Peptides against a protein of PDB entry 2N1D. Designs and how they scored, part 16

Target 1, 169 residues: chain A of PDB entry 2N1D
Amino acid sequence: EVKVKIPEELKPWLVDDWDLITRQKQLFYLPAKKNVDSILEDYANYKKSRGNTDNKEYAVNEVVAGIKEYFNVMLGTQLLYKFERPQYAEILADHPDAPMSQVYGAPHLLRLFVRIGAMLAYTPLDEKSLALLLNYLHDFLKYLAKNSATLFSASDYEVAPPEYHRKAV

## One batch from the design tools (peptide; aimed at target 1 V73 Q78)

Design b1_p14_8_s4 (made by RFdiffusion4, then SolubleMPNN; from b1_p14_8, 7 letters changed)
Fold by OpenDDE base, seed 5:
Structure b1_p14_8_s4 (fold): chain B 169 residues (1-169), chain A 14 residues (1-14)
Amino acid sequence: as target 1 above (169 residues)
Amino acid sequence: SLLEKLRSIINKIL
């Protein structure tokens, strides 16, 4: 397993996110006001604005695309707490063709990076490629931490109604 | 490419 370090600033958020949903029985408001697609786009633009070379810009685009694809694949099966399953089912029913990166936001995106380290062990990567990938992943996480005040908020969650609790049992 | 590397990993878990 390759360890992907979550910034210390974001670790408490993972705990709060878990608590809001599993203990307080709240749900993240969907569709997200700022979805994963938007977050990734902002990151890419941020990197480009810093005077990157063409090659670096290309690499950023690939990383963004990869994160998006990874998120869209993993969200429904790996990133949701059990309490969130009925909400996900409703989203699928209402928007069957929408990628989840257009529906979910920063909290669920962050959950992805808790899992990616273990996933990196599934495919052999040469040292140089792994180092480059890790650098970008950590750079993106740093970006999330830097913008955490606008990306992560308990106010984006709401108490699930009683009828939802009946579905979640 | 990095994207191809990531895709290869994704394909392993699917």
Scores: peptide ipSAE 0.167, ipTM 0.795, DockQ to the pose 0.118
OpenDDE base, seeds 1, 2, 3, 4: peptide ipSAE 0.162, 0.107, 0.154, 0.152; ipTM 0.791, 0.755, 0.786, 0.789; seed 1 fails the geometry check

## One batch from the design tools (peptide; aimed at target 1 E8)

Design b1_p15_1 (made by RFdiffusion4)
Pose (drawn by RFdiffusion4):
Structure b1_p15_1 (pose): chain A 169 residues (1-169), chain P 15 residues (1-15)
Amino acid sequence: as target 1 above (169 residues)
Amino acid sequence: DPLEEAIEKEYEEWE
């Protein structure tokens, strides 16, 4: 199976997010302003601002769109805990206009890369095509971890009260 | 949970 190194800079964050959901019994039931699509656009424009190009412009642009669609096909199914099912229906009902790539903010973005390596093991392309994909994915993760101090806000996870657990049982 | 298992695997590899 494909071996992909998830950024060790973000591993403490990955464990932190998991720790909050499972161990800390905290849930993310609120729409974050720092959202995945905004970070995607930020990274997409970042590559352009350093070197204004046409050939790489659409490349970054569509790869970012790829992450967007990849995130959309996994967010509520593959990137979600069973304990997040109540908050999912809650946020979806309260804010049916807002996309999930926005309301769940940056902490849920890292989950995409954790699961996408497994699913792409069942769809094995050659090393070269995969290398270009992982190249840009790792490049994004490099930038993601670089600005992660003002990027991730796991502190918004709030402990789910017993009355709220009634929606999980 | 496949997501939880993937996180634990990544944690073990990291340790």

Design b1_p15_1_s1 (made by RFdiffusion4, then SolubleMPNN; from b1_p15_1, 6 letters changed)
Fold by OpenDDE base, seed 1:
Structure b1_p15_1_s1 (fold): chain B 169 residues (1-169), chain A 15 residues (1-15)
Amino acid sequence: as target 1 above (169 residues)
Amino acid sequence: DPLGELIEKVAEEAA
């Protein structure tokens, strides 16, 4: 098993996010004010501004691209609670050609890192490549933790309307 | 909910 360690600062947020959706029956406001694409772009720019070498810059871009791809592939099938399914269906209907990384934000992106380890376990990566990837993933998670005050907020959620409850589990 | 189950485990670790 490939283990992706979630920073201790972000673990409580995963719980709060879960609670907001599943227990309090709230929904994250979509489209996100700061979507996954922008978060990844900010991270890449942050890394580049710290004087990284060309090779490191290239690696960051590849990691960002990889995270985006995994997110877009996994969002609909792996990263949603049952209560969020009607919202997702509506998003697909309204934005049929938009990648979900342009719609969803930090909370759903963080959920990816709860599931990505299992996916990486079945990727044909050698030990060295996997270790390098994990280092960057952990670095990105540290970035999320550092900026958690601006990326994660319960105010980005809203109580689902009555008509939504009729559609949802 | 598979995701929920994983988050519950996270909650246990965070406690």
Scores: peptide ipSAE 0.278, ipTM 0.865, DockQ to the pose 0.705
OpenDDE base, seeds 2, 3, 4, 5: peptide ipSAE 0.107, 0.127, 0.257, 0.164; ipTM 0.786, 0.773, 0.861, 0.820; seed 2 fails the geometry check

Design b1_p15_1_s2 (made by RFdiffusion4, then SolubleMPNN; from b1_p15_1, 10 letters changed)
Fold by OpenDDE base, seed 3:
Structure b1_p15_1_s2 (fold): chain B 169 residues (1-169), chain A 15 residues (1-15)
Amino acid sequence: as target 1 above (169 residues)
Amino acid sequence: DELEKLIQEEAARAA
């Protein structure tokens, strides 16, 4: 098992996100105002502007690409609560060729890091490469924490309509 | 759900 540590600042949001959807029966507004692609792009630009002199095995763009790929693979099968399934089905019907990183936003991206550790355990990476990757993932999570006020908000959710509630519960 | 379980586990460790 590979442990990916979620910043303490973001752990309460994971609970709030869960509560909004599972207990309050709300849905994250889709398509996201700020999707995963844009968040990753902002992070990449942020890192490049910082002027790091570190020579890492993984480049920022490679890490971004990796996160995006994992998100797109895992969203539909591992990152959704039961209540969100009808919404996901509607998204697939309306946007069959769109990657989910262009539809979903920060809350679902954060959920990825709850699950990604188990997936990385099966990735054929040597110890050094895995350590470097984990460092980048943790660095990205720190970035999310730094920008949490703008990325995570209950105002991005809305109460599901009665017709949705009936088919989702 | 597995996701819910993992989220609650994360919350528990932070508490």
Scores: peptide ipSAE 0.316, ipTM 0.870, DockQ to the pose 0.795
OpenDDE base, seeds 1, 2, 4, 5: peptide ipSAE 0.313, 0.308, 0.311, 0.311; ipTM 0.868, 0.868, 0.869, 0.867

Design b1_p15_1_s3 (made by RFdiffusion4, then SolubleMPNN; from b1_p15_1, 8 letters changed)
Fold by OpenDDE base, seed 3:
Structure b1_p15_1_s3 (fold): chain B 169 residues (1-169), chain A 15 residues (1-15)
Amino acid sequence: as target 1 above (169 residues)
Amino acid sequence: DELGKLIEKVAKEAE
């Protein structure tokens, strides 16, 4: 398994996110005020504005595209708690052709990085390419940590209505 | 949930 280290600053948020959903029976407000697409775009622009000597723009774009692809593939099957399933079903019904990166936000994106390491272990990447990818993934996670005050907030969650509770617990 | 178990592991690493 490929190890993707979560920044220490973000680990408490993963716990809070879990608690909000599974224990407090709240739901992340959808569609997200700031969706995954916008977060990735901001990151890409941030990297481009840093003005590195090396031409890393292509690599950044590829990484962003990769993260988006992984998120869109994994969200529905691997990144949701049981309590969130009815909400996901409603999203699919209302937005059947929309990629989930346009619907979900930072909390679910962060969950991806809990799972992505195992997925990368099965990718046909050579050691050099994998190392480069991991570096960018960790760099992106550092970016999330830097902007955590804006990206992660319990105020983005709301108590699920009683009728929702009957659908899933 | 399996995801919850993974989060638990992450949480333990933070302790």
Scores: peptide ipSAE 0.320, ipTM 0.871, DockQ to the pose 0.759
OpenDDE base, seeds 1, 2, 4, 5: peptide ipSAE 0.311, 0.311, 0.263, 0.311; ipTM 0.869, 0.867, 0.853, 0.869

Design b1_p15_1_s4 (made by RFdiffusion4, then SolubleMPNN; from b1_p15_1, 7 letters changed)
Fold by OpenDDE base, seed 1:
Structure b1_p15_1_s4 (fold): chain B 169 residues (1-169), chain A 15 residues (1-15)
Amino acid sequence: as target 1 above (169 residues)
Amino acid sequence: DPLGELIEKVAAEAA
């Protein structure tokens, strides 16, 4: 198993997100005001603005692309709670050709890092490459933690309407 | 909920 360490600052948010959805029966407002694509772009620009070398810039872009790809593949099958399934179905119906990284935001992106470690364990990477990837993933998570006040807020959630409850399990 | 179970583990670590 590959362990991806979640910053202590973000662990409470994972719990709050879980509680908002599963216990309080709320939904994250979609499409996100700041989607995953934008978050990753901001991170990449942030890293580039700090005077990184060409090699570091390339690595950042590759990591961003990888995170985006993993997110888009995993969102529908691994990153949603049961209560969110009807909402996801509506998103697919309304935006059939849109990648989920353009629809969902920071909370769902953070959920990815709870699952990604298990998937990386099956990825054919040598130890050095894996260590480098993990370093960048942790760096990105630190970035999320530093910007948590603007990325994670309960105000981005709303109580699901009665008609939603009828079709949700 | 499998995801919830993982989050519960995170919660335990954060507590």
Scores: peptide ipSAE 0.268, ipTM 0.860, DockQ to the pose 0.742
OpenDDE base, seeds 2, 3, 4, 5: peptide ipSAE 0.264, 0.259, 0.260, 0.258; ipTM 0.857, 0.858, 0.856, 0.856

Design b1_p15_2 (made by RFdiffusion4)
Pose (drawn by RFdiffusion4):
Order: sequence, then structure tokens, then C-alpha cells
Structure b1_p15_2 (pose): chain A 169 residues (1-169), chain P 15 residues (1-15)
Amino acid sequence: as target 1 above (169 residues)
Amino acid sequence: DPLEEAILKELEEFE
């Protein structure tokens, strides 16, 4: 199976997010302003601002769109805990206009790369095509971890009260 | 949960 090193800079964050959901019994039931699509656009424009190009412009642009669609096909199914089902239906009902790539903010973005390596093991392309994919994915994760101090806000996870657990049982 | 198993696997590799 494909071995992909998830950024060790973000591993403490990954464990932190998991720790909050499972151990701390905290849930993310609110729409974050710092959302995945905004970070995607920020990274997409970042590569352009350093070196204004046409050839790499659409490259970064569609790869970002790829992450967007990749995230959309996994967010509610593959990137979600069973304990997040209540908050999912809650946020989806309260804010049916807002995309999930927005309301769940940056903490849920890291989950995509954790699961996408497993699913791409069942769809094995050659090393070269995969290398270009992982190249840009790791490049994004490098930038992601660089600005992660003002990027992730796991502190918005609030402990789910017993009344709220009634929606999980 | 597949996501939890993947996270734990990444933690084991990290350790």
C-alpha cells in the first residue's frame, strides 16, 4: 500500500483533534470563518504571487479544485466521526446554504490527507503520476503547517453535554 | 471507525 508521510508538524494537531472528539468528548458545532476553501484560495494565490505564471497558474488552480472535490467526496462520509453525526445534521439544518468545506473550518481539512492515502492504495497509479500528486499535496501541507498557528483553531471544540448526546444515541 | 484507525496508524508510525 502507498506509504505517505503525513506532516509530523501536523501530527500533534491530528491527535489533538481526535483527542477532542473521543477523549475530551468535545464536538465542533459551529461555522468557522477560517475555512478550507479560503485556505485553498490562499495557497492557490500564494504560489502565483511569488512567481506570476500562466503555466503553473491553472496547475495550482485545478489541483486546488481537485482537493476541493476530493474533500467533498469524503467530508461527510470518510472524514467524519460517528459522534459528529449530530453536529453534521445540526449545522446542515441550521445553515443549509453554507458548504461543509466552510463551516467545519481548517481542523477537518487535515483528515482528507489521512484517508486519501488509503483510498488511493486501492487505485494504484504509477509512481510518477502519484509523485506529482503527492508533490503538490505535500507542498500544500508544507504551507498548511507553516501557517497552522493562525490556521487551525481546535479550541472551538466544545464539550458535548448529555442532552446533546441524546442525538448520538 | 476507518478514520480513527487511520489516525492511530499514523500515531504508531510517528512514535

Design b1_p15_2_s1 (made by RFdiffusion4, then SolubleMPNN; from b1_p15_2, 7 letters changed)
Fold by OpenDDE base, seed 3:
Structure b1_p15_2_s1 (fold): chain B 169 residues (1-169), chain A 15 residues (1-15)
Amino acid sequence: as target 1 above (169 residues)
Amino acid sequence: SPLEEAIQAVAAEAE
């Protein structure tokens, strides 16, 4: 098992996100005002602005690309609560070829890091490569924590309309 | 804990 540690600052948000969707029957407003692509781009630019070497910049770009790929693969099957499935179906119908990293935002991206450890356990990486990857994933999570006030807000959710409840499981 | 419940819910309620 590969363990990805969630920063203490973000743990309460996982709870709030879960509560907003499953208990309060709210939906994250889509498309996100700040999507996963933009968050990853901001992170990459942030790392570059810190005066990193070319090798470190290359590594950051590879990590960003990897996170985006995993998110786009896992969103529909592993990162959505049952209540969110009708919303996802509508997104697919309206935007069939759009990557979900251009539609969803920080809350769903954070959910990825709850599940990504299991996926990495089956990835053929040597110990050195895995350790390096984990360091960057934790670095990215630290970045999310630093910017949590702008990335995570209950105001980005809205109560699902009655007609949606009829579609939801 | 609520955190443990939320983490488990991500896995349990996923498609």
Scores: peptide ipSAE 0.305, ipTM 0.864, DockQ to the pose 0.128
OpenDDE base, seeds 1, 2, 4, 5: peptide ipSAE 0.191, 0.192, 0.295, 0.211; ipTM 0.785, 0.782, 0.856, 0.797

Design b1_p15_2_s2 (made by RFdiffusion4, then SolubleMPNN; from b1_p15_2, 6 letters changed)
Fold by OpenDDE base, seed 2:
Structure b1_p15_2_s2 (fold): chain B 169 residues (1-169), chain A 15 residues (1-15)
Amino acid sequence: as target 1 above (169 residues)
Amino acid sequence: DPLGELIEKVAEEAE
């Protein structure tokens, strides 16, 4: 199994996110005020502003595209708690054909990195390519940690209404 | 919840 290390700064947030949803029965406000697409774009621009070469910029863009694709593929099946399923169904109905990276935000994106390691284990990447990818993934996670104060907030969640509870597991 | 289980593992490692 490929291990993707989550920064220590973000581990407590994963727990808080889990608690907000599963125990406090809250929902992340959707569509996200800052969606995954925007976060990834900001990261790419951040890397560009750091004076990277054209080759490094190209690599960052590909990594961003990859993260986006993984997120869009995995969100519905791997990154949701049971309590979030009715909300997801509503999103699909209201936003058909929209990639989930345009709907969901930082908390769900962070959840991706809890699960992505197992997926990467099945990718036909050589050792060098995998190491490079992991470096970028860890770099991105470091970026999330650095910007955690603006990306992760309990205020982005709200208590689900009673009618939601009736249809939620 | 499988995701929750993974999160709990992450939490355990953080302690």
Scores: peptide ipSAE 0.279, ipTM 0.858, DockQ to the pose 0.769
OpenDDE base, seeds 1, 3, 4, 5: peptide ipSAE 0.040, 0.120, 0.265, 0.265; ipTM 0.711, 0.796, 0.860, 0.856; seed 1 fails the geometry check

Design b1_p15_2_s3 (made by RFdiffusion4, then SolubleMPNN; from b1_p15_2, 7 letters changed)
Fold by OpenDDE base, seed 1:
Structure b1_p15_2_s3 (fold): chain B 169 residues (1-169), chain A 15 residues (1-15)
Amino acid sequence: as target 1 above (169 residues)
Amino acid sequence: DELGELIEREREEAE
């Protein structure tokens, strides 16, 4: 089994996100004010600004591209609670060709790292490549923790309207 | 939700 360790600072946010949606029946505001594409771009620029070599820059770009692809593939099937399904259906109907990394934001991106370990366990990567990938994933999570004050907020959620509750039943 | 169960597990490990 491949274990992706989530920083202790971010684990409470996962619980808050779960509580807001499943217990308080709120929805994350879509489209996100800061989407996954933007977060990944900021991370890449942050890494490049720290004087990395060309090889390290290439690796960062590959990791960013990989995270984006994993997110876009897994969002609809792995990263949504039941209560969020009607919202997702509406997004697909209105924007059928838009990647979800342009719609969703930090909370859903963080959920990816709860599930990605299981996916990596079945990915045909050599030991060296897997170790390198895990190092970058942990590095990215540390970046999210460092910027958590600007990325995670309960104010990005709102109570679902009555008509939505009828659709969710 | 399965995702919720996984998140609760992560929270318990942090405590």
Scores: peptide ipSAE 0.268, ipTM 0.856, DockQ to the pose 0.781
OpenDDE base, seeds 2, 3, 4, 5: peptide ipSAE 0.132, 0.260, 0.239, 0.263; ipTM 0.756, 0.853, 0.845, 0.855

Design b1_p15_2_s4 (made by RFdiffusion4, then SolubleMPNN; from b1_p15_2, 8 letters changed)
Fold by OpenDDE base, seed 3:
Structure b1_p15_2_s4 (fold): chain B 169 residues (1-169), chain A 15 residues (1-15)
Amino acid sequence: as target 1 above (169 residues)
Amino acid sequence: SELGELIEKVAEEAE
């Protein structure tokens, strides 16, 4: 098993996110004001603005691309609560060719890291490569924690309308 | 495993 540690600063948000959706029956506003693509781009630029080599820049870009791909693959099947599925269906109908990394935002991106460890356990990576990847993932999570005040807010959610409740669990 | 279950585990660790 591959363990991806969530920063202590972000664990309360995961609980709040869960509560907003499942208990308070709210939905994250879509499309996100700041989508996953933008967050990853900001991270990449942040890393490039610091001490970097060509090799490190390449590695960051690859990690960003990997996170994006994992997110786009896993969102619909792994990262949504049951209550959010009608919303997802509507998004697919309205934007059939858009990657979900252009639609969803930080809360759903954070959910990825709750699940990604199990997925990485089945990737054909050598021990050294896996360790390097994990380091970057933890570094990215640290970045999210540092910027949590701007990335995670209950104000990005809204109460689902009554007609939505008829479609959702 | 449902996402909610995983989040619940995270919540337990946070306490």
Scores: peptide ipSAE 0.045, ipTM 0.716, DockQ to the pose 0.769
OpenDDE base, seeds 1, 2, 4, 5: peptide ipSAE 0.035, 0.042, 0.033, 0.038; ipTM 0.684, 0.716, 0.683, 0.710

Design b1_p15_3 (made by RFdiffusion4)
Pose (drawn by RFdiffusion4):
Structure b1_p15_3 (pose): chain A 169 residues (1-169), chain P 15 residues (1-15)
Amino acid sequence: as target 1 above (169 residues)
Amino acid sequence: DPLEEAILKELEEWE
């Protein structure tokens, strides 16, 4: 199976997010302003601002769109805990206009790369095509971890009260 | 949960 090193800079964050959901019994039931699509656009424009190009412009642009669609096909199914089902239906009902790539903010973005390595093990391309994919994915994760101090806000996870657990049982 | 299992696997590899 494909071995992909998830950024060790973000591993404490990954464990932190998991710790909040499971151990701390905290849930993320609110729309964040710092959302995945905005970070995707920020990274997409970042590569352009350093070196204005046509050939790499659409490359970054569509790869970012790839992350967007990859995230959309996994967010509610593969990137979600069973305890987040209540908040999912809640946020989806309260804010049916807002995309999930926005409301769940940056903490839920990291989950994509954790699961996508497993699913791409069942769809094995050659090392070269996969290398270009992982190249840009790792490049994004490098930038992601670089600005992560003002990027992730796991502090928005609030402990789910017993009345709220009624929606999980 | 597949996501939890993947996170724990990444944690074990990291440790």

Design b1_p15_3_s1 (made by RFdiffusion4, then SolubleMPNN; from b1_p15_3, 8 letters changed)
Fold by OpenDDE base, seed 4:
Structure b1_p15_3_s1 (fold): chain B 169 residues (1-169), chain A 15 residues (1-15)
Amino acid sequence: as target 1 above (169 residues)
Amino acid sequence: DPLGEAIEAVAREAA
């Protein structure tokens, strides 16, 4: 397994997210006020503003595209707790053509990085490419940590109503 | 360890 280190600043959010959903039976408010697309866009723009070379910008764009793709592929099947499944089903029904990166936000994006390492272990990447990718992923995670005050908040969650509990696993 | 529990929960409780 490829280890993707979560920044210390974000570890509490993983815990809180887990607790809010699974133990407190809350749901992240959807559509997210700041969705994954916007987070990735802000990151890309942030990197551009720091005077990176064209090659570095290209690499960042590729990483952003990759993160978005992985998120959209994995969200429904690997990044949702069982309690969130009815919410996801409703989202799919209401927005069948929308990528989940336009619906979900930072907490679910962070979950991706908990799982992405295992997938990368079986991805046909040479050691050098993998190391480079990991560096970019860690760079992005550092960006999330830097902006954690605006990206992660318990106030973005709400108690699921009784009718939701009846259909939730 | 809450972090460990959360990480394991992502895998265990994933849809």
Scores: peptide ipSAE 0.335, ipTM 0.878, DockQ to the pose 0.129
OpenDDE base, seeds 1, 2, 3, 5: peptide ipSAE 0.322, 0.328, 0.326, 0.334; ipTM 0.873, 0.870, 0.876, 0.876

Design b1_p15_3_s2 (made by RFdiffusion4, then SolubleMPNN; from b1_p15_3, 7 letters changed)
Fold by OpenDDE base, seed 4:
Structure b1_p15_3_s2 (fold): chain B 169 residues (1-169), chain A 15 residues (1-15)
Amino acid sequence: as target 1 above (169 residues)
Amino acid sequence: DPLGELIEKVAKEAE
């Protein structure tokens, strides 16, 4: 298995997110006020502003595109708790053509990195390419940690209404 | 939830 290390600062958030959804029966407010697309764009711009070479800039764009694609592929099948399934169904009904990276936000994006290692194990990448990708993924995670105060907040969740509770038993 | 199980593992790593 390919291991993607989650920054220690973000590990507590994963637990809090899990608790908010599964124990407190809350839902992340959708569409996200800051969606995955925006977060990735900010990261890319951040990297570009740091004086990177053209080649490095290109690599960042590729990584961003990759993360986005992985997120969009995996969100519905691997990144949701059971309690979130009705919400997801509603999102699909309301936004059938929208990629989930335009709907969901930082908490769900962070969940991707809990799962992505297993997916990368099946990706036909050579050792060098995989190492490079992992470096960028870790770099992105560090970026999330750096901006965690603005990206991760319990105030972005709300108690699901009783009607929802009945659907999400 | 399989995701929850993974989060639990992550949580244990943090402890």
Scores: peptide ipSAE 0.281, ipTM 0.859, DockQ to the pose 0.769
OpenDDE base, seeds 1, 2, 3, 5: peptide ipSAE 0.280, 0.273, 0.279, 0.273; ipTM 0.858, 0.851, 0.861, 0.857

Design b1_p15_3_s3 (made by RFdiffusion4, then SolubleMPNN; from b1_p15_3, 9 letters changed)
Fold by OpenDDE base, seed 1:
Structure b1_p15_3_s3 (fold): chain B 169 residues (1-169), chain A 15 residues (1-15)
Amino acid sequence: as target 1 above (169 residues)
Amino acid sequence: DPLGEEIERVAKEAA
């Protein structure tokens, strides 16, 4: 089992996000005002500005690319609650060729790290490579925690309209 | 909901 530790600062947000969607029947506003691509770009720039070596900069870019890829692959099948399915269908209809990393934002990105461990468990990585990847994933999560005030807010959610409730299961 | 179940686990850890 591959363990991806979520910072304690972000665990309450995962619960709040779950509550907003599943209990309060709200939806995250899409397209996100700050999408996953933008968040990852900010992280990469943040790391580069801290005086990293060329090798570390290259590694950051690879990690960012990997996170983006995992997100785009997993969003539709792993990172959505049932209540969000109609919204996702509408997004696909309106943006058929857009990667979901350009549509969704921080809350859904955080959900990735709840589920990514299982995916990594089946990835043929040697122990050293896996440890390095995990270190960067944890570093990114800490970055999210440091910027949580601007990335995670209940004000980015809204009550789903009555018509939506008729579509949702 | 598998995601919800996982979040419940996280909630227990946070509690």
Scores: peptide ipSAE 0.417, ipTM 0.894, DockQ to the pose 0.753
OpenDDE base, seeds 2, 3, 4, 5: peptide ipSAE 0.408, 0.412, 0.410, 0.401; ipTM 0.892, 0.893, 0.893, 0.891

Design b1_p15_3_s4 (made by RFdiffusion4, then SolubleMPNN; from b1_p15_3, 7 letters changed)
Fold by OpenDDE base, seed 4:
Structure b1_p15_3_s4 (fold): chain B 169 residues (1-169), chain A 15 residues (1-15)
Amino acid sequence: as target 1 above (169 residues)
Amino acid sequence: DPLGEAIEAVAEEAA
């Protein structure tokens, strides 16, 4: 198993997100005010603005692309609680051709990093490449932590209506 | 441990 460490600043949010959805029966408002694409773009631009070398910029872009791809692949099957499945179905119906990185936001992106380690464990990466990737992922997570005040908020959730509850059970 | 519960919940309740 590949362990992706979640920053201490974001650990409470994982708990809150879990609680909001599973116990308080709330839903993250979709489409996200700031979607995953935007978050990744901001991160890439942030890294560029810090004067990275061309190679580092390339690496960042590749990491961003990878995160986006993994998110889009895993969102529907790996990152949603059961309670969120009706919402996802509605999103698919309304936005059949849109990648989920354009719909979902930071909370679900954070969930990716809870699960991505298991996926990376079976990727054909050598130890050096894996270590490098992990460093980039941790760097990105630190970026999320740095911007957590604007990316993670319980106000982005809302209580699911009774009609939704009927669909969710 | 709430964090552990949340992490396990992601895996457990994932589609």
Scores: peptide ipSAE 0.300, ipTM 0.859, DockQ to the pose 0.129
OpenDDE base, seeds 1, 2, 3, 5: peptide ipSAE 0.181, 0.186, 0.284, 0.254; ipTM 0.786, 0.786, 0.854, 0.844

Design b1_p15_4 (made by RFdiffusion4)
Pose (drawn by RFdiffusion4):
Structure b1_p15_4 (pose): chain A 169 residues (1-169), chain P 15 residues (1-15)
Amino acid sequence: as target 1 above (169 residues)
Amino acid sequence: EEEEEEVELIREELG
């Protein structure tokens, strides 16, 4: 199976997010302003601002769109805990206009790369095509971890009260 | 190795 190193800079964050959901019994039931699509656009324009190009412009642009669609096909199914099912239906009902790539903010973005390596093991392309994919994915994760201090806000996870657990049982 | 095991664990508990 494909071995992909998830950024060790973000591994403490991955464990932190998991620790908050499972151990800390905290849930993310609110729409974050610092959302995945905004970070995707930020990274997409970042590559352009350093070196204004046409050939790499649409490359970054569509790869970002790829992450967007990849995230959409996994967010509620593959990137979600069973304990996040109540907050999912809650946020979806309260804010049916807002995309999930926005309301769940940056902490849920890292989950995509964790599961996408597994699913892409069942769809094995050659090393070269996969290398270009992982190249840009790792490049994004490098930038992601670089600005992660003002990027991730796991502190918004609030402990789910017993009355709220009634929606999980 | 330990960090990889933690990532694998979290991965298994997702979805």

